# Designs tried in a protein design run: peptides against a protein of PDB entry 5CWW. Part 15

Target 1, 194 residues: chain A of PDB entry 5CWW
Amino acid sequence: VPKLQGPFDFDLNPEDEQDDEVELKDIYVIGEKPRVADLMRGEEEELEMMKEDQHNGLSLNIICLLSTSGQVKICLDIDGVEAQWLPPRSKNKRLFAPPPEPPSLLTFQTFDTLKPAEVTPDGWPMFSEDATSPYSFYVTHPAGITYISLTPWVFRLESELQSDSEAGTEFRIDLLAKGQGSERDRIFTQTRTQ

## One batch from the design tools (peptide; made by RFdiffusion4, then SolubleMPNN)

Design b2_p19_3_s4
Fold by OpenDDE base, seed 2:
Structure b2_p19_3_s4 (fold): chain B 194 residues (1-194), chain A 19 residues (1-19)
Amino acid sequence: as target 1 above (194 residues)
Amino acid sequence: SEEKRKRVLEALKKALAKL
């Protein structure tokens, strides 16, 4: 029997700790790509094709959260949420393993897609996919459409995750965190016909 | 390696917490 997972804990940045009242409207999940090391058990010929694919994704799930106000939180699943099953009815001693700490999502970036004047009580912002890239998407609201791309940092993060070099890793990760670097572009704004 | 991956993620967590 599948185990119900959650609640998820969010590792929020200190700036986000005040957002306890953010009403979530939508969730957009970008599934992880398989790690190259896990793929190396295949034939050598697949390894070359996969080296080209090494730069094609992140070996972490990305969970995007969208609030009523059009705020987007980009979260990383650092623990890897796997499908959990109820343990088979084995008879003997519940070694209460401490309840596995709920999977924590790491908040990577938070930003707004709407101006304060565009936020409405009845607003229904929604995510939609970009058919051209798994790491790009749109936020649609009656006030407008915002294009978002995670590509500026996703590939750099994956490069660090796959790197065997310890040299400069901390520095590059610090730069990655400070830069955050998601592209955000308002591609459409609904003109209020006065 | 898995250990390296874990270290990168911990470094990222630490870096984000400083923002």
Scores: peptide ipSAE 0.602, ipTM 0.951, DockQ to the pose 0.771
Fold by OpenDDE base, seed 5:
Structure b2_p19_3_s4 (fold): chain B 194 residues (1-194), chain A 19 residues (1-19)
Amino acid sequence: as target 1 above (194 residues)
Amino acid sequence: SEEKRKRVLEALKKALAKL
């Protein structure tokens, strides 16, 4: 029987402490691309097709959270959430290993898709996929549609995760964190028909 | 390596905590 996972703990930036009151409306998950080391256990033909996809993928799950106000929070699964199964009811009281620490999500970036004047109490923002890119998506709200792309930083982060050199890693990671390079473009705005 | 990956992720956590 699958084990129910969650609630997840969020590692929020100190500036995000004000977000404790934000009601979430939707979740969008971008699954991790398999790592080259995991693919080396598969068939060689599958490895070549996945090499083209690997150059554009992140070996971490990305979890996007959407609030009622149209705020998007981009989180990284740094612990690797794996499918858990309930242990079989077999009677051997093996030593209660302390319950594994709940998986934590690292908040990478937070940004708004709506202007304050566009936020409505009955507004229901939703995620939708972009069929052309696994790291791009849309936020749809009655006020408008916003295109989002994570591509500008995903490749750079994966390059650091796969690098054999530690030289300059700390500096490049600091630059990555400060850059917050997700693309946002409002592609549609609802005109109030008078 | 897994150890290097862990170090990169710890560096990322530290960098984000300074923002």
Scores: peptide ipSAE 0.601, ipTM 0.951, DockQ to the pose 0.750
Fold by OpenDDE base, seed 4:
Structure b2_p19_3_s4 (fold): chain B 194 residues (1-194), chain A 19 residues (1-19)
Amino acid sequence: as target 1 above (194 residues)
Amino acid sequence: SEEKRKRVLEALKKALAKL
């Protein structure tokens, strides 16, 4: 039987603690891709193919959260939410291992897809996938449609996770954090028919 | 390695906390 996972704890930036209770409307999950190191247990040919395939996604789950206001939070599952199966009912009272601490999501980036004047109390923003990229998606709202791509940083982060070299890692990670490099483009805006 | 992965993630967490 699958174990219900959650609730997730959010490691929110201190600045986010001051924001009023963000009413979440939608969640978009980008599942982790297998790590190159985990694939290295296969034949050398698969390793070469995976090195050439720039399509190696992030070896972390990404959880995107969307609020009523059109705010998007990009969160990383750093603890690794693996599909847990309920342990078989073994009769032995194995000491309840303390319930594993709820997995923490690390907030990587927060941004708005709506202008303040576009936010409505009855707003219904929704995620939708981009069929052309697993790391790109849309936020649809009555006021408009915003394209989002995580590709500018996902590959770089994965490269750091897979690298055998520690040289410059801290610096590159600092640049990743500061860059907040998700692409965001308003592809459609609803014209107010006056 | 798993240890390196952990270090990268800790570095990322630390970097994000400084923003």
Scores: peptide ipSAE 0.601, ipTM 0.951, DockQ to the pose 0.774
Fold by OpenDDE base, seed 1:
Structure b2_p19_3_s4 (fold): chain B 194 residues (1-194), chain A 19 residues (1-19)
Amino acid sequence: as target 1 above (194 residues)
Amino acid sequence: SEEKRKRVLEALKKALAKL
């Protein structure tokens, strides 16, 4: 039987501590691409299918959270949430194993898709995928549609994760964190019918 | 390597915490 996972702990930036009371309306998960090392442990047939999809995706799960206010929080699963199964009913339950620490999500970026004047109490923003890119998506709200792309930083982060060089890693990661670099574009705005 | 990956993620965590 699959084990229910969650709640997740959030590693939030100090500035985001005020957002803990944000009512979430939707979640969008971008699954990790298998690591080459994990692929090498799989059957040869799985290796061939993944060689063609050589679009270098991130080897981390990305969890996007959307609030009623149209705030998007981009979180990274740095611990690696694996599918967990309920342990078999074998009597040798180590009854005294401390419960596994809940997986922590690292907040990478937080931004708004709505202007304050566009936020409504009955607003129901939602995610939708971009069929052209796994790292791009839309936020749809009655006030408008916002395109979001994570591609500018995803590939850079993956490059650091896959690099064998330690030289300059800290510096490049600092630049990545400061730049964050998600693309955000309002592609549609609903005209208020006067 | 897995150890390097861990170090990168810790560096990222530390970098984000400074913002």
Scores: peptide ipSAE 0.602, ipTM 0.951, DockQ to the pose 0.753

Design b2_p19_4_s1
Fold by OpenDDE base, seed 1:
Structure b2_p19_4_s1 (fold): chain B 194 residues (1-194), chain A 19 residues (1-19)
Amino acid sequence: as target 1 above (194 residues)
Amino acid sequence: SKRDKVLQALKEALKKLRE
């Protein structure tokens, strides 16, 4: 039986955003691409199919959270949430094992997709996938549709994760964090028919 | 691991931005 995963602890939330006050409406998960090292343990045939895509993905799960207000939070699963199966009822597992610490999500970026005037109490923003890219998606709200792409920083982050050289890593990561680099474009705005 | 170092650096960089 798959374990219900969660709650997640959010690491490095913006000071102004108490997670407890944000009503989440939707979650969009971008699954990690297998690491080359993990692929090497697989069957050779699966390795060949995955080699072409190896350069185009992040070896971390990305969890996108969407609030009622249209706020998007991009979180990285840095701990690697493995599918936890319910431990078999082995009789002898010490009852007192401390509950595993909830996996921590690293908040990479937070941004709004709606203007304050577009936020409505009955608004129901939702994620939808972009069939053309696993790292692009849409936020749909009655007020409009926003295109989001994580591709620019995902590529750079993965490059660092796969790099053999430690030289300059800290500097490049610092630049990555400062730039963040998610693309955001309002592709449709609902005209209020007067 | 090297990966862990990168992730730690990222965490630290993000922390600095929020500070």
Scores: peptide ipSAE 0.594, ipTM 0.944, DockQ to the pose 0.827; fails the geometry check
Fold by OpenDDE base, seed 2:
Formats: sequence, C-alpha cells, structure tokens
Structure b2_p19_4_s1 (fold): chain B 194 residues (1-194), chain A 19 residues (1-19)
Amino acid sequence: as target 1 above (194 residues)
Amino acid sequence: SKRDKVLQALKEALKKLRE
C-alpha cells in the first residue's frame, strides 16, 4: 500500500501570495528521470540505450499544484522525495526512527491559467497529461483549456545539473530563474453563448 | 557536490526574485 506523503513545506513562496488562501484542487507530478551518473554504474549495453534518453528529462521530481482560481504553482523536489510504501506488517519493533522531516519543495514558478472574470466559486480546474511530451500538460476548466510546457527550462536546468563545468553556471541559473520560461497557451475558450 | 551547488544557486536566484 502506498504511504501518503506530506504535508510538504514550500520554499520561496511569493510574500504576496498567502498560501493559506489558495485552495488546491489538483496535483500533477512529473517523476524524475534517472541521473546519468547513476545510470553509468550499470552494464555497458544499457549505456547506449540510455544515452539517447539521458537528454530527455529532469533528474528532479516536479510537483504542479492547481488552485480553484486556476493558479498553477510549479515546484521542484530538490531534496529527492522518494515514493514510500507502508512497511509490511512485520512484528519487528522497528525502532521509532524520528519522523522524517517534512520534505521541502522549491517553488520555481507561479502563473494563472484563467482571467479574473473566468474564475467562478464552483469552478473545478483539472490537470491532464500530454501524451506527446512528459513535461507538457493541460489545465481544463469550464472557461477553457490551457496548454502548458515546462520543456524550455527543464532541459536547461538538467544541462546545468549534469555539466562538468562550473564556469558560467551562476549566470545561466540566474537567467533561467528570471526567464520563467514555461510556455502557456490557451488552446480553447468557451464562448458564452449570450 | 556540483549538483548541490547548482540547486543552491537556483534557490538563491529565486529568492532574489521574490525579495
């Protein structure tokens, strides 16, 4: 049985966004891809297949949060939260390990998918996956559908995480943070038939 | 680790944007 994880601590929330006022409606998790360094410890034959896949993902979990207002928060699991399973009911008095400190999520980006006039009290936005890309998804709301892609910054961040050179890293990371390069495109808007 | 340095740099960069 999967162990319920949380609550999560959120790092670097905007001061103006009182998290306490944001009602969450949905969560979308993009699991980490294995790190190249961890893959290189495996057998040589698996290495060739993995070289093509190595450039295709982030070695961090991404947690996307969706509010009732259509606000999306993109969070990074920098501490490496692993999926936990309930221990089998084995009788052994496992020493009460202190409860692990709640994992911290780094808030990377926050943006809205709805206009203020589209927000309704009974609105229920939902995430859905994009079958064509692991780092793209949709937000569906009665007012419309928004396409979101994290690919522009995800691959750049992974490149920095895997880079052997420290030269220029700080500068490139600063640009990455400032750019907030997630793509957002409203692909459908429900026309209120007046 | 280099990875930790990158993540720390990212954290600091994001912190500066929110100050």
Scores: peptide ipSAE 0.594, ipTM 0.944, DockQ to the pose 0.801; fails the geometry check
Fold by OpenDDE base, seed 5:
Structure b2_p19_4_s1 (fold): chain B 194 residues (1-194), chain A 19 residues (1-19)
Amino acid sequence: as target 1 above (194 residues)
Amino acid sequence: SKRDKVLQALKEALKKLRE
């Protein structure tokens, strides 16, 4: 029987957001693409099909969280959440194994998709996929639709993860963190016909 | 691993931005 995973611990939440009870309304998961090393263990045919996809993916799971206010939080699964099975009912409770540390998510970026005046109690923002890109999606709200793309930084992060050289990594990662280059574009705004 | 070093560097960089 699969074990329910969670709750997740969030690492590096902004201090200002800790006090705000952010009510989450939706979750969007972008699954990791197989690492090149894992692909090389597969059949050559799978390798060729995935080569086209390999250059366009991140070897980390991305967890996007959406609040009632239209706030999006982009989190990275740095621990590698694997499917856990319920331990077999066998009696040998290894009593003294420290409880496994809960999986942690690293908060990469937080941004708003709604203006404060657009936030309504009955407004339910939702994620929807972009059929053209696995790293792009939409946030739909009665007030409007926002396009989001993670592609600007995903490629750069994966390049660092796959690089054989450590030279300049710290500098490039620092630039990556500072840039927070997710694309955000309001593609539709509902005109209130008064 | 190199991967772990990259992830640690990312964590540290993000931490510095929030300090």
Scores: peptide ipSAE 0.594, ipTM 0.944, DockQ to the pose 0.829; fails the geometry check
Fold by OpenDDE base, seed 4:
Structure b2_p19_4_s1 (fold): chain B 194 residues (1-194), chain A 19 residues (1-19)
Amino acid sequence: as target 1 above (194 residues)
Amino acid sequence: SKRDKVLQALKEALKKLRE
């Protein structure tokens, strides 16, 4: 039985986000891809295939959260929430393992997909996948559809995670964080037929 | 690990952006 994972603690929420209980409406999870280093223990051929596979995904899970207002929060699972299977009820070992610290999600980016005037109480934004890329998706709302792509930063972050060199890492990570380079494009807007 | 260092650097960078 898969262990129910959560609640997740969100690290680094923007201070100014008033504890307005952002009512979450949807969650989109982008599963981690195997780390190249972990694959390097396999045959050289798999290594070459993975190097050639430009689709080197992030070796971190990405958790996208969508609020009722159309706010998207991009979070990184830095703790590596592995699918924990409930240990078999072996009777005896009350190993009071301290309750596993709730996995911390690192908030990478937050942005809106709706204008304030488009937000309605009955509006239900939803995620949908992009069949062409695992790191791209859509937010659909009655007011419009927004395309989102994480590709501009995912590759760069993974490159840093996989690099053997520490030289310049801090600088590149700083630039990556500052750039918050997720692509966001409103591809459809519902015309108010007045 | 190097990975941990990268993640720590990222956390720190994001923290600085919110300050």
Scores: peptide ipSAE 0.595, ipTM 0.944, DockQ to the pose 0.810; fails the geometry check

Design b2_p19_4_s2
Fold by OpenDDE base, seed 1:
Structure b2_p19_4_s2 (fold): chain B 194 residues (1-194), chain A 19 residues (1-19)
Amino acid sequence: as target 1 above (194 residues)
Amino acid sequence: SKRDRVLQALYDALKKLRS
């Protein structure tokens, strides 16, 4: 049985202390690309398909958070949330194992999908997947639909994660952060029937 | 700047991941 993961600590929130308790409405998780070693346990055909995709994924889990106001936070799981399975009943849970430290999430980017005038108390923004890309998704709200793509930076970040060279890392990370963040495009806006 | 903090956090995270 998969263990419910959370709460997550946002220790690496670059945003100042305005921990305005943003009411979270939805969570969208983009799983890390499978490790080659994990792929080798699959059928050969699945292995070939995944090998082609191995170059196109991030080795970190991405956790997207959506607030009632339509704010999206793109968070990176830096500590690597291992899929915690409920320990089999038989192993004496060390009664005193300190609770695993909650994984620290790094907030990579925060942006709004709604205009202030579109925010409603009863609005329920939701994530939905893009079937064409694992790193693209939609935020749906009664006011409209926003397309989001992480592709502009995911590849670059992955390149840094795979790089064994510390040389130039700071520069490249600076470029990554200065570069284009996530793509955001409002693809549909609900016409208010006046 | 907020951006600089993100950069530093990423940099630190990368160092941690590479160790």
Scores: peptide ipSAE 0.220, ipTM 0.804, DockQ to the pose 0.099; fails the geometry check
Fold by OpenDDE base, seed 4:
Structure b2_p19_4_s2 (fold): chain B 194 residues (1-194), chain A 19 residues (1-19)
Amino acid sequence: as target 1 above (194 residues)
Amino acid sequence: SKRDRVLQALYDALKKLRS
């Protein structure tokens, strides 16, 4: 049985004075690319395919959170939430493993997909995948559909994570953080039928 | 680890942007 992973600690919540009780409605998880080392048990051909695929994604899990208001938080799992399987209930050793510290999530970006006037109490925004890219997705709400892509920063971050050189890391990360975040495009808006 | 350093740098950068 997969262990319910959570609660997540948000290390970098902006002190948004707004009531922190953002009611979450949906979660979209983009799994980390498997590390080549974990795949070394496969055939050489599978290893080569996996190496090529490693260049096309992030070695961190990305957790996207969607609120009732259509706010999206893009979070990075910095602790590496390994799929913790619940240890089989073998009877005796209640080794009270200290409850695994909730994984720390780094909030990379927060943005809205709805205008304030589009937010309704009955509105349920939802994530949906983009079949063309694991790092792109949609937020669907009765008011409209928003396309989101993480590609502007994901590959650059991965490149930095895989770099053997620490020289200039802080500078490059600073540029990454200050640069253009996720792409956001409203692809559909519901026409108010009067 | 190098990863930890990059993440720390990212954290620091994001903190500065929010400030």
Scores: peptide ipSAE 0.181, ipTM 0.751, DockQ to the pose 0.757; fails the geometry check
Fold by OpenDDE base, seed 3:
Structure b2_p19_4_s2 (fold): chain B 194 residues (1-194), chain A 19 residues (1-19)
Amino acid sequence: as target 1 above (194 residues)
Amino acid sequence: SKRDRVLQALYDALKKLRS
């Protein structure tokens, strides 16, 4: 049985604690790609497919948060939340392991998917996956559908994680943060029938 | 700035992950 992970600590939230109680409506998790080393016990064909996928994947979990107002927060799991399984119900295992420290999440980007006039108290924005890419998804709302892609920065971030050279790291990270960030495109808008 | 804080946090995180 998978262990419920959480609460997450947002210790690395650079956003000023604006007291705006962001009511969360949905969470979308993009899991880290498995390390090739963990797959070495698999068949050679699975290893090759995963190697090709690893070139396009991030070694960190991404946690996307969606508010009632259609605000999206993209968070990175820097501590690497390992999938914790509930210990098998064997009687004798130490009940007294200190609870694992909650993972530190870094807020990478925050943006809106709705215009202020589209926000309603009864709005129910939801995430939906893109079958064509693990790093792309949709935000659906009665007012419209927004396509989001993390691909513009995910590959660059992975390159930094895999880099053995500290030279130029500050410059490359600055480029990541200065970049356009996530791609965002409103693909559908509901016409208000007068 | 907010941007500078994000950059510093990323930089610190990457250093920690590489060590």
Scores: peptide ipSAE 0.216, ipTM 0.802, DockQ to the pose 0.098; fails the geometry check
Fold by OpenDDE base, seed 5:
Structure b2_p19_4_s2 (fold): chain B 194 residues (1-194), chain A 19 residues (1-19)
Amino acid sequence: as target 1 above (194 residues)
Amino acid sequence: SKRDRVLQALYDALKKLRS
């Protein structure tokens, strides 16, 4: 039985975000690109499909969080959420293993998909996948639909993760964080016919 | 700044992942 992974410790929230109790409504997870070693265990057809995707994927899991207000947080799983299987019911409770430290998530970017006037108490924003890209998705709300793409930075981050040279790392990371970040486009707005 | 903290966190994370 897969163990529900949580609570996530948001250790790396920048202090300046008002601890407004942001009520989360939905979660969207983009899994890390499969490791070549894991791909070799799959069928050859799956390997070929994944090879095309391997060049465009991130080696880290991405966790997207959506609030009632339509705020999106893009988080990176730095510690690697290993699939924790429920310990087998066998009696040897290793009593003294310290509880595994909750995985630390790094908040990479936060942005809004709704205008303040569009936020309603009964509004329920939801994530939906983009069938054309694993790093693109939609936020749907009664007020409208917003397209989001992580592609502008994912490739650059992956390139840095795969780099053997520490030279210039600080500069490249600075450029990555100074960039425009995720693409966001409102593709549909509900016109309230008054 | 908030941005500087994110940068430092990314830098630290990358160092950890490369080690």
Scores: peptide ipSAE 0.220, ipTM 0.805, DockQ to the pose 0.098; fails the geometry check

Design b2_p19_4_s3
Fold by OpenDDE base, seed 3:
Structure b2_p19_4_s3 (fold): chain B 194 residues (1-194), chain A 19 residues (1-19)
Amino acid sequence: as target 1 above (194 residues)
Amino acid sequence: SKRERVLEALKQALAKLRS
């Protein structure tokens, strides 16, 4: 029987605490895709399907946080949530394994979707999915709609995670960190009819 | 593991940008 996991304590790196208490309004989670190595333990058919999909998903969970001001934080679950199974009903009171330490989230990128003049106290930005891509989504606010795509860096990061070669890894990871290659496009702006 | 090394490299790279 699968054990219900939660509540998840997300230890946001305390270094991010120096940012003014950003009031979170919404959360958007992109679930991890199975790792190729994990699929190798399964049926060969699943491995072939993953190889054919040139856009293999990231083998890490992505957690997107949205503030009332329209700030987006892209976080990675680097510890991974391991599926916990309920211990078999062995009559022996096995000491409850200490609850797993809450996964630490790594902030990959932070950016704004609203201009300062568009931020309102009663603003209600929301995430919405893009049906055409699991790594693309929208931020909707009364002032406008912003399209966001994580595809460019997600692919590169997964390539590094799955590669057998260590040559140049540090350099490529450094470029990933510096480039912060998320696409961000304002697709709609509400004209304030004053 | 190689995966752990990649993730550690990413952590370090991002930490350097914050500093």
Scores: peptide ipSAE 0.601, ipTM 0.946, DockQ to the pose 0.643
Fold by OpenDDE base, seed 1:
Parts: C-alpha cells; structure tokens; sequence
Structure b2_p19_4_s3 (fold): chain B 194 residues (1-194), chain A 19 residues (1-19)
C-alpha cells in the first residue's frame, strides 16, 4: 500500500515566521524529470525520448503554494520524495526505525500576485496549468490572472545539477539565488464596474 | 555527490538572502 506523504516540513527561516500563518488555498506540483542516470536502467527507447527533454526540465520536484492573499511560494523538494510503501506486516518490524523524517522543502522564491487592495476575504486564488510549458502556470483570482514562468532559473539550476565541473558552482548558485528570475506578468485585470 | 553539493550551496545562498 502506498504511504501517504506529507505534511511537508518547511525549512523556513525563523524570520519568515509571519509566513507560517499564511492560509494556503491551493498547491501546484511540478514533478521532477527523471535523471539520466536513473533512466540508464530503463530501455534504450525511453532513454532517447528523454535525452531531448533532459535539458528542458528540473530533476527536482517543485511545489508551489498559494495563499488567500495571492502570495506564491516556490518550494524545491531537495531530499526527493521517494515512493514510500507501508512496511510489510511481517513480524520483523524493526520497531526502532525512526519514522522517516518528512521531506524538507526549500523555499526558493516568494512573491505576491495581488495588490493589497485586490485581496478580499472571499477571494479564492487558484493555480492553473499552462499546457504549453510544464514550468509555467497561472494564478487566477477574481481580480485578475497572473502568468508565472519558472523556466529561466529552472534551466540554470538543472545545468548546475548536471554539470561535471565544480569550478564556479558556488558563484553561479549564489547568482541564481540572488536573481531568482521567475517571470511574472499580470495578463488580465478585472475591470471593476463602478 | 556533486548534486548534493549544489543543493547545499543553494540552501546556503538562499539562507544568506533571508538574513
């Protein structure tokens, strides 16, 4: 029987304590693309199909969190969600195996999709996918629709994860963290009929 | 692994930005 995973522990900086009180309304998960090394165990045909996509995806799960206020948190699953199965009912339950620590999510970026004046108590922001890109999505709210793309930094991060060179990695990662680089564009704003 | 080092570097870089 598959084990239900979650809740996730957020490695939130204590300064983000204000973020712990954020009421979440929606979650959007972008599944990791398989790593080439993991695919080498598969049939050659699957390997060829994935070789073309290897440079177009991230080998980490991305978990996007959306609050009632339209705040988006982009989180990375660093530890990797391994498929956990309920331990077999066999009598040799190693009674003393500590429960596996819940996967820690690393908050990569936090940003708002709504202006303070657009936030309403009855507002229900939600995620919707972009069929044209797995790393792009929309945040829909009665006040408007915001397009979000993670593509710019996803590519760079994956490049570092796949790079054989350790030279300059720390510098490039530091630059990536500082720049973050998610695209955000309000594509629609609801006209309040006064 | 190299992957682990990259992820640790990312974690540290993000921590520095929040501080």
Amino acid sequence: as target 1 above (194 residues)
Amino acid sequence: SKRERVLEALKQALAKLRS
Scores: peptide ipSAE 0.602, ipTM 0.946, DockQ to the pose 0.735; fails the geometry check
Fold by OpenDDE base, seed 2:
Order: C-alpha cells, then sequence, then structure tokens
Structure b2_p19_4_s3 (fold): chain B 194 residues (1-194), chain A 19 residues (1-19)
C-alpha cells in the first residue's frame, strides 16, 4: 500500500518563521532529472547524450510555494521524496519505530511578485508553466504577470553536485546561496483605468 | 558522498544568510 508522503517540514528563514501564517494558494513542482552517475551503468553512447543533458536539469526536486500575497518560496527536496510503501505487516514490527521524519524541504529563496498595493483580500495568484523551459514559470495575478527563471542557479548547483572536485566547492556554494540568482521580471501589469 | 557534502554546504550557507 502506498504511504502518503507529508507533511513536509520547511527549513525556513527565521524571518519567514516570524511572519504571520502565510496562506498558500498554489504549488509548482519541478521534478528532478536522473543523476548521471545512476545512468552510467549504461552503454558509452548513452554517456555522451547524458553529458548534454547534465547541463539541462537538476538532480533535485524543486518545490515552489505561492502565498496569497504573491510571495514565492523556492524549496529544494534534499532528501528526495522516495515512494514510501507501508512495510509489510511483519509480526515483529517494533511498535515504536519513530515515525519516519518527514522529508525536509530546504528553502533556497523567497521573494515577492506583488507590490504591497497590489495585494488584495480576494487576490488569487497562480503558477503557470513555461512550455519552453522546465525551470521557468509564471506567477499570474489580477494585478499582473511575473516571469520567473531558476536556470541561472540550477545549472551551477547541478555542476557542483556532479563535480568530483572538492576544491573551492564551499566557496562556490556560498556564492550561489548569497546570489540566489532566480530571474524575476514583471512582464505585464494591469493598468487601473481610473 | 560528494553530493551529500555539497548539499550540507548549501544548507549551511543558507543558514548563515538567515542569521
Amino acid sequence: as target 1 above (194 residues)
Amino acid sequence: SKRERVLEALKQALAKLRS
């Protein structure tokens, strides 16, 4: 029997924890691409095709959360959501196996897509996909549309995950975290016809 | 693993930004 996964624990910034209950309106999931190392058990010809694909994805699931106020949280699934099956009814199940710790999501970045004046009580921001890129998407709201792209840091993060070099890894990761690097562009703003 | 070290480094880096 499949086990329901969740709730997810979020590694939130202390600033985010202090903020009032952020009501979520939408979720957008970018599925992980397979790790090259897992695929290397295949033929050499598959290796070359996979090297090209190495630059086109992240070997981590990305979970984007959207609040009523238009706040976006970009979260990384570090542990990987593996399909959990209820263990077969073995007679000797230690009754007190601690519940498996829910998968922890690492909050990578938080940003707003709406100005304070654009936030309305009846506002309903929604995610929509970009058909041209799995790592780009839109946030739509009656006040406007914001384009978001994760591609700049996704590429760099995957490069670190796949690299055999330990030299400078910590430094590059620090820079990646500080820069965060998601592109955000308001592509449409609803003009209030006064 | 290298992967685990990278992820831990990322976690620590983000934690530093939150402090």
Scores: peptide ipSAE 0.602, ipTM 0.946, DockQ to the pose 0.758
Fold by OpenDDE base, seed 5:
Formats: structure tokens, sequence, C-alpha cells
Structure b2_p19_4_s3 (fold): chain B 194 residues (1-194), chain A 19 residues (1-19)
């Protein structure tokens, strides 16, 4: 029987604790695409269909966190959610299995979708999916709607994860980290009716 | 694995940006 995984204890790295107690309002998860190596264990026809999808996907889960102030934090699940099976009811409970360490989330990028003047105490920002792209989504707030796309860096990161070449990897990863290449576009702003 | 090395490099790169 598969074990229900969650609630995830987000052990936010204590170094990120310097960010003021940001109240989270919503979570948006983009599931990982299967790795080519995992797909090769399946039927060849399924492999070809998934190859087209794999070229546009990341083999890591992405967890997006949204605060009351409209701040978005994009996190990567580096450890991967391993399927935990319920221990067999067999009598020998290995008493000393260390508690599974909570999955470590790596904060990739943090950015705002609202201007300071748009932040209200009663504001309730929410995520919504983009039906046209798995790596694009919207943040909706009474003040406006912001389009977000992760596509600019997702492809590059996956390319490094799948590459057989180690030459220049560190340099390219450094550039990827510095680039903070998520697209943001305010597509709608609520006009204050006088 | 190579994958692990890439992820470690990413972790280190991001840590440097926060310092």
Amino acid sequence: as target 1 above (194 residues)
Amino acid sequence: SKRERVLEALKQALAKLRS
C-alpha cells in the first residue's frame, strides 16, 4: 500500500530564516517528468512519446510557494520524493530505522508579483495553471494577474542533468543560478474605479 | 553520479549568491 506522503515539513534552510516570517497562502507543484533511464525500462512506443515530452520537462519536482504579499519562491526537490511503502505487517519492526529525513527543498529563485502599494491585509493571492504549458502559471490577486514562466531555465537545467559531458558544467550551472531567468509579465492590473 | 554532482554544483552556486 503506498504511504501518503505529506504534509511535507518544509525545513526551510535556517539561512533563509532571515526572511521575515512570510505567511504562505498557496502552493503550486509541477511534477517531475520521468527520466529517460526510467523510461527505457518500459515499452519502446511509450519511450518515443515520452521523448518529445522529456525535451520540455525537468526530472525534478518544482514547488512554488506564494506569500500574502505576492512573493513567489521557486523551490526544487533535489532528494526526490521516494515512494515510501508501508512496512510489511511482519512482526519484526526494525525499531532502529532512522526516521526518513524530510525532503530537502532548494530555493532556486524568489521574486515579487505585487508592488508594495498593492499589498493589502485582506489580499489573497492564488496560483492557477496555464493549460498551454506545464511550466507556466498565473498569480491572481485583486490588484492584478501576473504570468510566470519557468521555461527559460528549466530546459537548461535538464540539459545539464542529462548531459554525459562534465566539461564546463560548473560554469554553466553558475550562470544558470545567476541568471534567475523566470519570465514575469503583469497581464492585468485592476483599475481603481474612483 | 553525474546527476548528483550537477545538483551539488547548483546548491553551491545558489549558496554563493545568498552570501
Scores: peptide ipSAE 0.602, ipTM 0.946, DockQ to the pose 0.681

